Peptides against a protein of PDB entry 4ASU. Designs and how they scored, part 187

Target 1, 270 residues: chain A of PDB entry 4ASU
Amino acid sequence: ATLKDITRRLKSIKNIQKITKSMKMVAAAKYARAERELKPARVYGVGSLALYEKADIKTPEDKKKHLIIGVSSDRGLCGAIHSSVAKQMKSEAANLAAAGKEVKIIGVGDKIRSILHRTHSDQFLVTFKEVGRRPPTFGDASVIALELLNSGYEFDEGSIIFNRFRSVISYKTEEKPIFSLDTISSAESMSIYDDIDADVLRNYQEYSLANIIYYSLKESTTSEQSARMTAMDNASKNASEMIDKLTLTFNRTRQAVITKELIEIISGAA
Target 2, 83 residues: chain B of PDB entry 4ASU
Amino acid sequence: FTFASPTQVFFNSANVRQVDVPTQTGAFGILAAHVPTLQVLRPGLVVVHAEDGTTSKYFVSSGSVTVNADSSVQLLAEEAVTL

## One batch from the design tools (peptide; made by RFdiffusion4, then SolubleMPNN)

Design b2_p20_4_s4 (from b2_p20_4, 10 letters changed)
Fold by OpenDDE base, seed 3:
Structure b2_p20_4_s4 (fold): chain B 270 residues (1-270), chain C 83 residues (1-83), chain A 20 residues (1-20)
Amino acid sequence: as target 1 above (270 residues)
Amino acid sequence: as target 2 above (83 residues)
Amino acid sequence: SEALKRFQEKVAEEAERALA
């Protein structure tokens, strides 16, 4: 490689390093906010899931319609955040199909679609875009919930797959159940909740769905920002190492060029 | 007893004496060992009676309330403010 | 000697630019 080539590459990598450092700082700020906002969201979301945990709701085996909601975002450069969700979605879809279930998919964030469109395009009901630029709100979750309920797909049971935040260095892809109104209303374990007005139950379920979606979005966002921060830090370190290596190469090449020119001068060939 | 909004937690697994909630079917008082039920909140006043005798008032916009068989209660409001 | 000096200056300038 010529000195010019090395210099060009050095400049390019230095610019990349500047970008990755900047992105790290942005991700760090977003992470700090997301973590703060996750605290109440987790209490809220876990509270909403309490019914389903306490009332062991079982879907009859003869019911075949299943919905998978994958939660991620539109933004890349966050390690395995999207691929982890997609992997679990694929696994779940395959297992359900093998069990003779009909599977439909909702993607929250464009990255889910980008990963799954080739293999699962026919199973997608809807993909929500413009996810991840701003922190998710309950309003956003409500919109998603409403769209799902209005999709016309009468699922019996579903799952929402998202990355649960553990720490700045750890997340875990998890699945939480979603149930249709019919499944909840017919569940034997719900008998202790008898005398509930049908309209009340419907409204309750709508809130429940929105609550769970909101919770998943908050977990996903926190996990994503943390992962992005880590990814950008790693990229910055890798860039630094490459800069050091190229700098050494540059120095060696420079010395070689100087030596060559000196020999030419001394020999009278120049 | 858990009382939270998406953005704020008021009570987290707390022991309370009584919670009065505004439901679509009317005002509902939740006591210890209340019968399991599901209700939807209407905009209105929530009153929490703590075991120490303190009473706290909140305004809620909408949401849900769950009373489970184990006497756990989840009051989840879309919006809630302390009064 | 002048050619060498010019070359050394050019290399030094390029090195400084690359390290900046």
Scores: peptide ipSAE 0.017, ipTM 0.818, DockQ to the pose 0.005
Fold by OpenDDE base, seed 2:
Structure b2_p20_4_s4 (fold): chain B 270 residues (1-270), chain C 83 residues (1-83), chain A 20 residues (1-20)
Amino acid sequence: as target 1 above (270 residues)
Amino acid sequence: as target 2 above (83 residues)
Amino acid sequence: SEALKRFQEKVAEEAERALA
């Protein structure tokens, strides 16, 4: 490689390093906020799931319609965040299909659609885009919940799949159940809950869905920002190592060129 | 007893004597060993009576309350503020 | 925002190519 080629490559990598460092700082700031907001959101979300954990709600075997909601975002450069969710969605869809269930998919974030569209296009009901630009709010979750309820797809049972935050260096893809109003109202385990008005139950279920979606968004956002921070840090380190290697190569090549020029001068060939 | 909004936790698995909640059908008190029920909150006053006799008041906008068979209670408000 | 996303993707692709 010529000195010019090495110089061009060095400049390019230095620019990449500058960008990745900047992105790391942005991700770090977003992560710090997300983690702070996740603390109450987790208590809230776990509380919303308590009924489903305590009431062994079973979907009858004759019920065949299943909804899968994958939660991620529109933004890349965050390691395996999107692929982990998509992988679990594919696995769940395949298992349900093998069990004779009808499966429909909702994607929260454009990356889910980007990954699954080719293989699962006919199963998609809707994809929510513009996810990840700002921290998710309960209002955002409510909009998603409302759209789902108004989709016209009468599912019996559903699964919401998202990345749960563990630590700054770890997340885990998890699945939580979603039940239709009909499934909850007909569940034998719900018989212990006395005098539940149908309108009350409907409203309760709407809140429950919004709550679970909100929780999943907060977990996903925290996981994503943490993963992005790590990915950008790794990219910056890799760029640094490459800069060091290329700098050494540049210095060696420069010395060789100088030596060659000196030899040519001494030999009279120049 | 758990009482939280999306942005704030007021009680997390706490033992309380009584919680008064505003529901769409009216206000009711949740006592120890209350029968399992599901309710939806209306805008109004939540009053938490602690075991030590202290009383805390909150205003809530909307949400849900769950009383389970194991006497656990989840009060989940969309918005809540301490009064 | 789409331009920024494309830019980020290009940077990522270039970074991956440079690291390969």
Scores: peptide ipSAE 0.028, ipTM 0.842, DockQ to the pose 0.012
Fold by OpenDDE base, seed 1:
Structure b2_p20_4_s4 (fold): chain B 270 residues (1-270), chain C 83 residues (1-83), chain A 20 residues (1-20)
Amino acid sequence: as target 1 above (270 residues)
Amino acid sequence: as target 2 above (83 residues)
Amino acid sequence: SEALKRFQEKVAEEAERALA
């Protein structure tokens, strides 16, 4: 490689490093906010899930319709955030299909669709786009819940798959159950709950879905921002190492060129 | 007793004497031995009576309340403010 | 000698630009 080629490459990598460093700082700021907002959201979301855990809602075996909701975002450059969710969705879909169940998929965020469109296109009901540019609100979750309820797809049970935040360096892809109104209303374990009007139960379920979706979005966002911060830090470090290597190569090449020119001058060949 | 909104936690697994909630079917008081039930909140006043006799008042917009068989209560409001 | 000096200056300038 000529000195000129090395110099051009150095300049390019330095520019990349500057960009990744800037992106790291932006991700860090968003992460800090997301983490603060996750604290109450987790209490709220876990509180909503408490009923299903305590009531031990079971779906009859003869019911075959299963809904999978994958939660991520539209934005890339965040390591394995999207692929992790997609991987678990694929696994769950395959297991359910093997059990003779009908599987439909909802994607929250365009990246899920991007990964699964070739293999699972026929199973998609809807994809929600424009996710991840701004922090998710309860209003956003309510819109998703409403769209699901109005979709006309009569699922029996479902799974919401998302990345749960553990720490700045760790997330875990998890699954939480979702149930249809019919499944909840017909569950034997619900008999202990006294004098529940059908309209009340319907409204309750709507809130429950919105709550769970909101919770999943907050967990996903926090996980994504932390992962992006880490990814950008790693990219910056890799760029730094490459700059060091190329700088050494540049210096060696420069010395070789100088030596060659000196020899030519001394030999009278120039 | 847990009382939270999406953005704020007011009570987290706390012991309380009584919680008065505004529901679509009417306002009622939740006592320690209340039967399991599910209700939807209407806009109105929530009053929390602590064991020490302290009373706290809140306004809620909408949401849900769950009374479980183990006497645990989850009050989840879309919006809530301390009064 | 002058050609070499000019060359060295050019290389030095390029190096400084690459390192800045």
Scores: peptide ipSAE 0.012, ipTM 0.809, DockQ to the pose 0.005; fails the geometry check
Fold by OpenDDE base, seed 5:
Structure b2_p20_4_s4 (fold): chain B 270 residues (1-270), chain C 83 residues (1-83), chain A 20 residues (1-20)
Amino acid sequence: as target 1 above (270 residues)
Amino acid sequence: as target 2 above (83 residues)
Amino acid sequence: SEALKRFQEKVAEEAERALA
């Protein structure tokens, strides 16, 4: 490689390092906010899921329609955040298909669609875009919930798949159940609950769905920002190492050129 | 007893004496060992009676309340403020 | 490395989107 080539590469990598450092700082700020907002959101979301855990709602085996909601975002450069969700979605879809279930998919965030489009395009009901620019709100979750309920797909049971935040260095892809109104209303385990008006139950289920989606979005966002911060830090370190290597190569090459020129001058060949 | 909004937690697995909630079907008091039920909140006043005799008041916009068979209660409001 | 080049391209694309 010529000195010019090395110089060009050095300049390019230095610029990338600046960008990755800046992105790390931005991700760190977003992470700090997301973590603060996740604390109440987790209590809220886990509270909403408590019914399903305690009531032990079972879907009859003859019911075949299953919905998978994958939660991520539109933005890249966050390590395995999107691929982990997509992998779990694929696994779940395959398992359900093997069990004779019909599977439809909703993607929250464009990255899910980007990964699964080639293999699962026919299973997608809807993809929500413009996720991840701003922190998710309960209003956002309500819109998603409403669109799902109005999609016309009469699922019996579903799964929401998202990355749960564990720590700044760890997330876990998790699955939580979602149930249709019909499944809840027909569940034998719900018989212990006093006669609930159909309208009340419908409204309750709408809130429940919105609550779970909101919770998943908050977990996903926190996980994503943390992962991005880590990814950008690693990228910055890798860039630094490469800069050092290229700088060494540059210096060696420069010395060789100078030596050659000196020899040519001394020998009278120039 | 858990009482939370998406942005704030008021009670997290706390022991309380009684919770009065405004529901679409009518206001009712949740006591210890209340029968399991699901309700939807209407805008109104939530009153929490603590075991120590203290009473806290909250305004809620909408949401849900769940009373489970194990006597656990989840009050989940879309918006809630302390009064 | 081809991997680095791909990374550079991705970063550039995201930077352009972020600056947009």
Scores: peptide ipSAE 0.023, ipTM 0.858, DockQ to the pose 0.012

Design b2_p20_5_s1 (from b2_p20_5, 10 letters changed)
Fold by OpenDDE base, seed 3:
Formats: C-alpha cells, sequence, structure tokens
Structure b2_p20_5_s1 (fold): chain B 270 residues (1-270), chain C 83 residues (1-83), chain A 20 residues (1-20)
C-alpha cells in the first residue's frame, strides 16, 4: 500500500470512529431514558400477562391458525438484536408448521421484514414501519393492536417475540402468548370468570393486546439501545486498534520510502 | 394489588384493604378474597383503601381490572393521575 | 401528524370500546 492509500484509509477509519463514538453517546442517552421508562412499563406489561399465567390458558390442538409478532425496529447497528428475534421467529414458525399449524407473521419494525422477506414473505400479514425513531408510546402499541384486530385474520393463538432487557450487557429473546377472544372465551381455565359479559371480555382483550405490545416495545427498545451502545463502543475500539496498526504501517512505509529515496540519491539514479 | 399506567406505578404487589373501581357495569369495591373477575374501566375515580386506613384517590381514563383466584389484583389504567 | 392522529384515533377507539 502506498502512503497515500494508508493515509486515505486512516482518514476513513478516524471518521468512522468519530461517528461510532457519537452514536455511542446518543445510544447511551436513549438507553438511560428507555431504562427509566421500562420500569413502569414492565410492571404494567407483566400485570397484563398475569391473567394468562394464572389462568393457564391453553389453545386446543385442533386450532391451526397461529400468529407470530416479531418485535424489533427499523434501526440497525445494534448487534444481534434483530437477528435474535428473527432466529426465534424462524424456529417458532418451523415448529408450528411441523405441527400442522398455519403461521402468519407480523413484523414490528422493518428489520424483521428485511431479514425474513426471502424465506417467509408469503406468511407476512403486515409490517409496521417507522419503529425506533422515538420511544414507543402506548398509543403506538394501540395502533398496532387495532391494526391486528382489524386485519380480519382469525388466529387462534399467537406469540409475541421480543428482546427482554436484563442488563446493559444482556438481553434475552423471549416469547409471550397472545390469545384470540374465542380462545379466551372457550378456555376451561377461564370458567372461574364465566359471568363476564362478552362485550367486557372483548374490550378487556383489546386492552390486553395493546398492553402486551406496549410492554414488548419497551423491552425491545431498552435492549436495542443497550446493544447499540455496546456495538458502537466495540466499533470504536476496533477502529482505534486499526488506527494504531495502520499508523505503524504508515511509519514503516514512510521509512522505507525515505530509505529508497536516499539510495536513489546516493546511487545517482534519481 | 398492582395499580399501574404505562408510565407510572402507583402500587406494586401491595396489600390493600379495598379498591373501588369505576367499571362499565358500575362501580364496585374489590375486597380481600373477592371472586375472580375481569372488568374494563370507564373514566372515573379509583379509591384505594390501604390497610393503615389511608385513602388515596385517582382519576383513570380507561383500562382493565383483573381479580385472580389467588386474590392478586391488577388495575391497569391507560392514564391515571393522583387526586 | 399522521402518526399522532392514528394514535389519537386508536386511543379513542380503545376508550370507546371500553365505554361500550
Amino acid sequence: as target 1 above (270 residues)
Amino acid sequence: as target 2 above (83 residues)
Amino acid sequence: AAAAAARQAALEALRKAAAR
């Protein structure tokens, strides 16, 4: 490589390092906010899931329509966040298909569609875009819930797949159940709730769906910002190491050029 | 007893004496060992009666309330404010 | 604006559904 090539590469990597450092700081600020907003959202979302845990709701095996909701965002540069969700979605879809279930997919965030488009395009009902620019709100979750309910897809059971936040260095891809109104109303374990008006149950399920989606978005966002912060830190470190290596190469190459020029001068070949 | 909105937690696994909730079918009081039920909230007043006799009032916009067989209660409001 | 309107409409729909 010429001195010019090394210099050009050094400049490029230094610029990348500046960008990654800036992105790290932005991700850190977003992470700190997301973590604060996740605290109440987790209580709220776990509270909404409590019924399904307590009632041990089971979908009959004869029911074949399964919905998978994958939760991520539109935004890259966050390590394995999207690929982890997509991997679990693929695994779940394959397991359900092997069990003779019909599988449909909803993507929350464009990255899910981007990863799954080639292999699962025909299974996609809808993809929600513009996810991850701003912190998710309950209104955003409500829009997704409403769109799902209005989709006309009569699923029996569903799975919402998202990254649960554990710590600044750890997330886990998890699944939570989604049940149709018919599945809830027909569940034997719901017999202790039998005196519930059908309209009340419908409305309750609309809230439940919105609540679970909201929770998943908050977990996903916190996980994503943390992972992005880590990814940008790693990218900045890798850029630093590459700068150091290239600087050494530059210095060695410069000495070689000087030596060559001196030899040419001394030999009269110049 | 858990009472939360998407953005705020008011009670988290707390022991309370009674919770009065505004539902579509009417306002009712949730006591200890209340029968399992699901309800949706109408806009209105939530009153929490703590074991110490403290009474707290909240306005809720909408949401759900769940009373489970294990006497756990989840009051999940879309919006809630302390009064 | 559209996302805010959609959010508001969804909130209103949930509130109306709950009011039913």
Scores: peptide ipSAE 0.024, ipTM 0.883, DockQ to the pose 0.064
Fold by OpenDDE base, seed 4:
Structure b2_p20_5_s1 (fold): chain B 270 residues (1-270), chain C 83 residues (1-83), chain A 20 residues (1-20)
Amino acid sequence: as target 1 above (270 residues)
Amino acid sequence: as target 2 above (83 residues)
Amino acid sequence: AAAAAARQAALEALRKAAAR
């Protein structure tokens, strides 16, 4: 490599390092906000899931329609965030198919579609785009819930798959159940809940779905920003190491050029 | 008793004497050992009666309330404010 | 229509209360 080539490469990597450092700072600010907003969202979302845990709602085996909702975003450069969700979605879809279930997929965020579209195109109902540009709101979750309910796909049970935030350095891909109105209304364990009006139950389930989606979006967002911060830090470190290596190569190459020029002068070939 | 909105937590697994909630079927008071029920919130006043006799008032928009067999209550409002 | 109007009125009341 010529000195010019090394210099060009050094300049390029230094520019990448500046970008990754800037992206790290932006991700850190978004993470700090997301973590603050996750605290109440977790109480709210876990509170909504409490019914399903306490009632031990089970879907009968004869019920075959299963909906998988994968929650992520449109935005890359966040390590394994999207691939972890997609991997679990694939695993779940395969397990359900092996159990004789019909599986349909919803992607929250375009990255899920980007990963799964080729292999699962026939199973995709809808993909929600424009996820992750701003912090998710309850309104966003309600729109997703409404579109899901209006998708025309009648499911019996579903799985919402998202990254739960653990810490700045850790997330875990988790699954939470979603149930259809019919599954909840027919569940034997729901018999202890006295005289629930069908309209009340429908409305309750609409809120429940929106609540769970909102919770999943908040967990996913916090996990994503944390993972992006880490990914950008790692990219910045890798760029630093490459700069150091190229700088050493530059110095050695420069010395060799100087030596060659001196030999040409001494030999009278100048 | 848990009372939260998407953005704020008012009570988290707290013990309370009574919670008055505005539902689509009417306002009702949730006491200790209330029968399990699911209700949908209408816009209105939530009144929380603490064991110490303190009464707190909240305005809620929409949402849900769950009373479980274990006497746990989840009051989940889309929007809520202290009054 | 009435439920939507009541919800909107409630949201406006909430916003007014939160602004105090």
Scores: peptide ipSAE 0.035, ipTM 0.887, DockQ to the pose 0.081
Fold by OpenDDE base, seed 5:
Structure b2_p20_5_s1 (fold): chain B 270 residues (1-270), chain C 83 residues (1-83), chain A 20 residues (1-20)
Amino acid sequence: as target 1 above (270 residues)
Amino acid sequence: as target 2 above (83 residues)
Amino acid sequence: AAAAAARQAALEALRKAAAR
């Protein structure tokens, strides 16, 4: 490589390092906000899931239609965030198919579709785009919930798959159940909840779905921003190491050029 | 008793004497050992009576309330403000 | 329609309460 080539490469990597450092700072700011907003969202979302845990809602085995909702975003450069969700979705879809269930998939965020499109295109109902540009709101979750309920796919049960935030260095891909209105209405364990009007139960389920989606989006966002911050830090460090190596190569190459020029002068071959 | 909105927590696993909630079917008071029920909130006043005799008032929009067999209550409002 | 109107009325009432 000529000195010019090394210099060009150094300039390129230095520019990449500046970009990755800037992206790290942006991710850090978004993470700090997401973590603050996750605290109440977790109480709210876990509170909504409490019914399903306490009522022990079971779907009859004869029910075959299962919905998988994968929660992620449109934005890359966040390590294994999208691939972890997609891996869990694939595993769940395979297990359900082996059990003789019909599986349909919904992607929250375009990255889920990007990963699964080739292998699961026929199972996709819808993909929600424009996820991850702004922090998710309850309004966003309500729109997703409404579109799911109006999708015309009559599922019996479902699974929402998302990354739960643990810490700045850790997330876990988790699954939570989603039940159809019919499954809830027919559940024997719901018999203790007497005199529930069908319209009340429908409206309750709409809120429950929106609540769970909102919760999953908040967990996913916090996990994603943390993972992006880490990924950009690693990219910045890798760029630094490459800069150091190329700088050493530049210095050695410069010395070799000078030595060659001196030899040419001394030898009179010039 | 848990009372939260998507953005704010008012009570988290607290013990309370009574909670008055505005539901679509009418306002009712949730006492200790209330029968299990599911209700949907209408816009209105929530009144929380604490064990210490303090009373807190909140305005809520839409949402849900769950009374479980274990006497746990989840009041989940889409929006809520303290009054 | 009625639920949407009730929601909007609630949002307006909340905004009015928060502005006090």
Scores: peptide ipSAE 0.033, ipTM 0.889, DockQ to the pose 0.084
Fold by OpenDDE base, seed 2:
Structure b2_p20_5_s1 (fold): chain B 270 residues (1-270), chain C 83 residues (1-83), chain A 20 residues (1-20)
Amino acid sequence: as target 1 above (270 residues)
Amino acid sequence: as target 2 above (83 residues)
Amino acid sequence: AAAAAARQAALEALRKAAAR
């Protein structure tokens, strides 16, 4: 490589390092906010899931329609965040298909569609775009819930798949159940909840769906920003190491050029 | 007893004596060992009676309340403020 | 637009750097 080639490469990598360092700082700020906003959202979301855990809602095996909601974002550069969700969605879809279930998919965030489009295109009902530009709000979750309810797809049960935040260095892809109104109303374990008006139960279930979606978005966002911060830190470190290596190569090459020029001067070949 | 909004937690697995909630069918008092029920909230006042005799008041916009067989209660409000 | 293009260029550069 010529000195010019090394210099060009050094300039390129230094620019990448500046970008990745800037992106790290932006991700760190978004992570700190997301983690703070996740604390109440987790209590709220776990509270909404408590009914399904306490009542042990079972879907009859004769019921065949299953909905998978994958929660992610539109935004890249966050390590395995999207691929982890997509991997679990694929596994779940395959298991359900092997059990003779009909599977439909909703993607929250365009990255899920980008990964699954070729293999699962016919199973997608809808993909929600513009996810991850701003922190998710309860209003955003309500819009997603409403769109699902208005989709006309009469599922029996479903799975919401998202990355649960553990720490700044760890997330886990998890699944939580979603149930149709018919499934929850017909569940034997719900018989202890007597005298519930059908309109009350419908409204309750719609609100619960929005709650679970909101919770999943908050977990996903926190996990994503943390993973992005780590990915950008690693990219910045890798760029630093490459700059150091190329700087050494540049210095050695410069010395070799100077030595060659001196030899050419001394030999009279110049 | 858990009482939370999407953005704030007021109670997390706390023991309380009574919670008064504004439901669509009217005011509902949740006592210890209340029968399992599901209700939706209307805009109104939530009153939490602690075991120590303290009373806290909240305004809620909408939401749900769940009383489970194990006497656990989840009060989830879309918006809630301390009064 | 410029911030999106810079992100995309950084993405492509990172993908090219990871594929090596």
Scores: peptide ipSAE 0.007, ipTM 0.847, DockQ to the pose 0.013

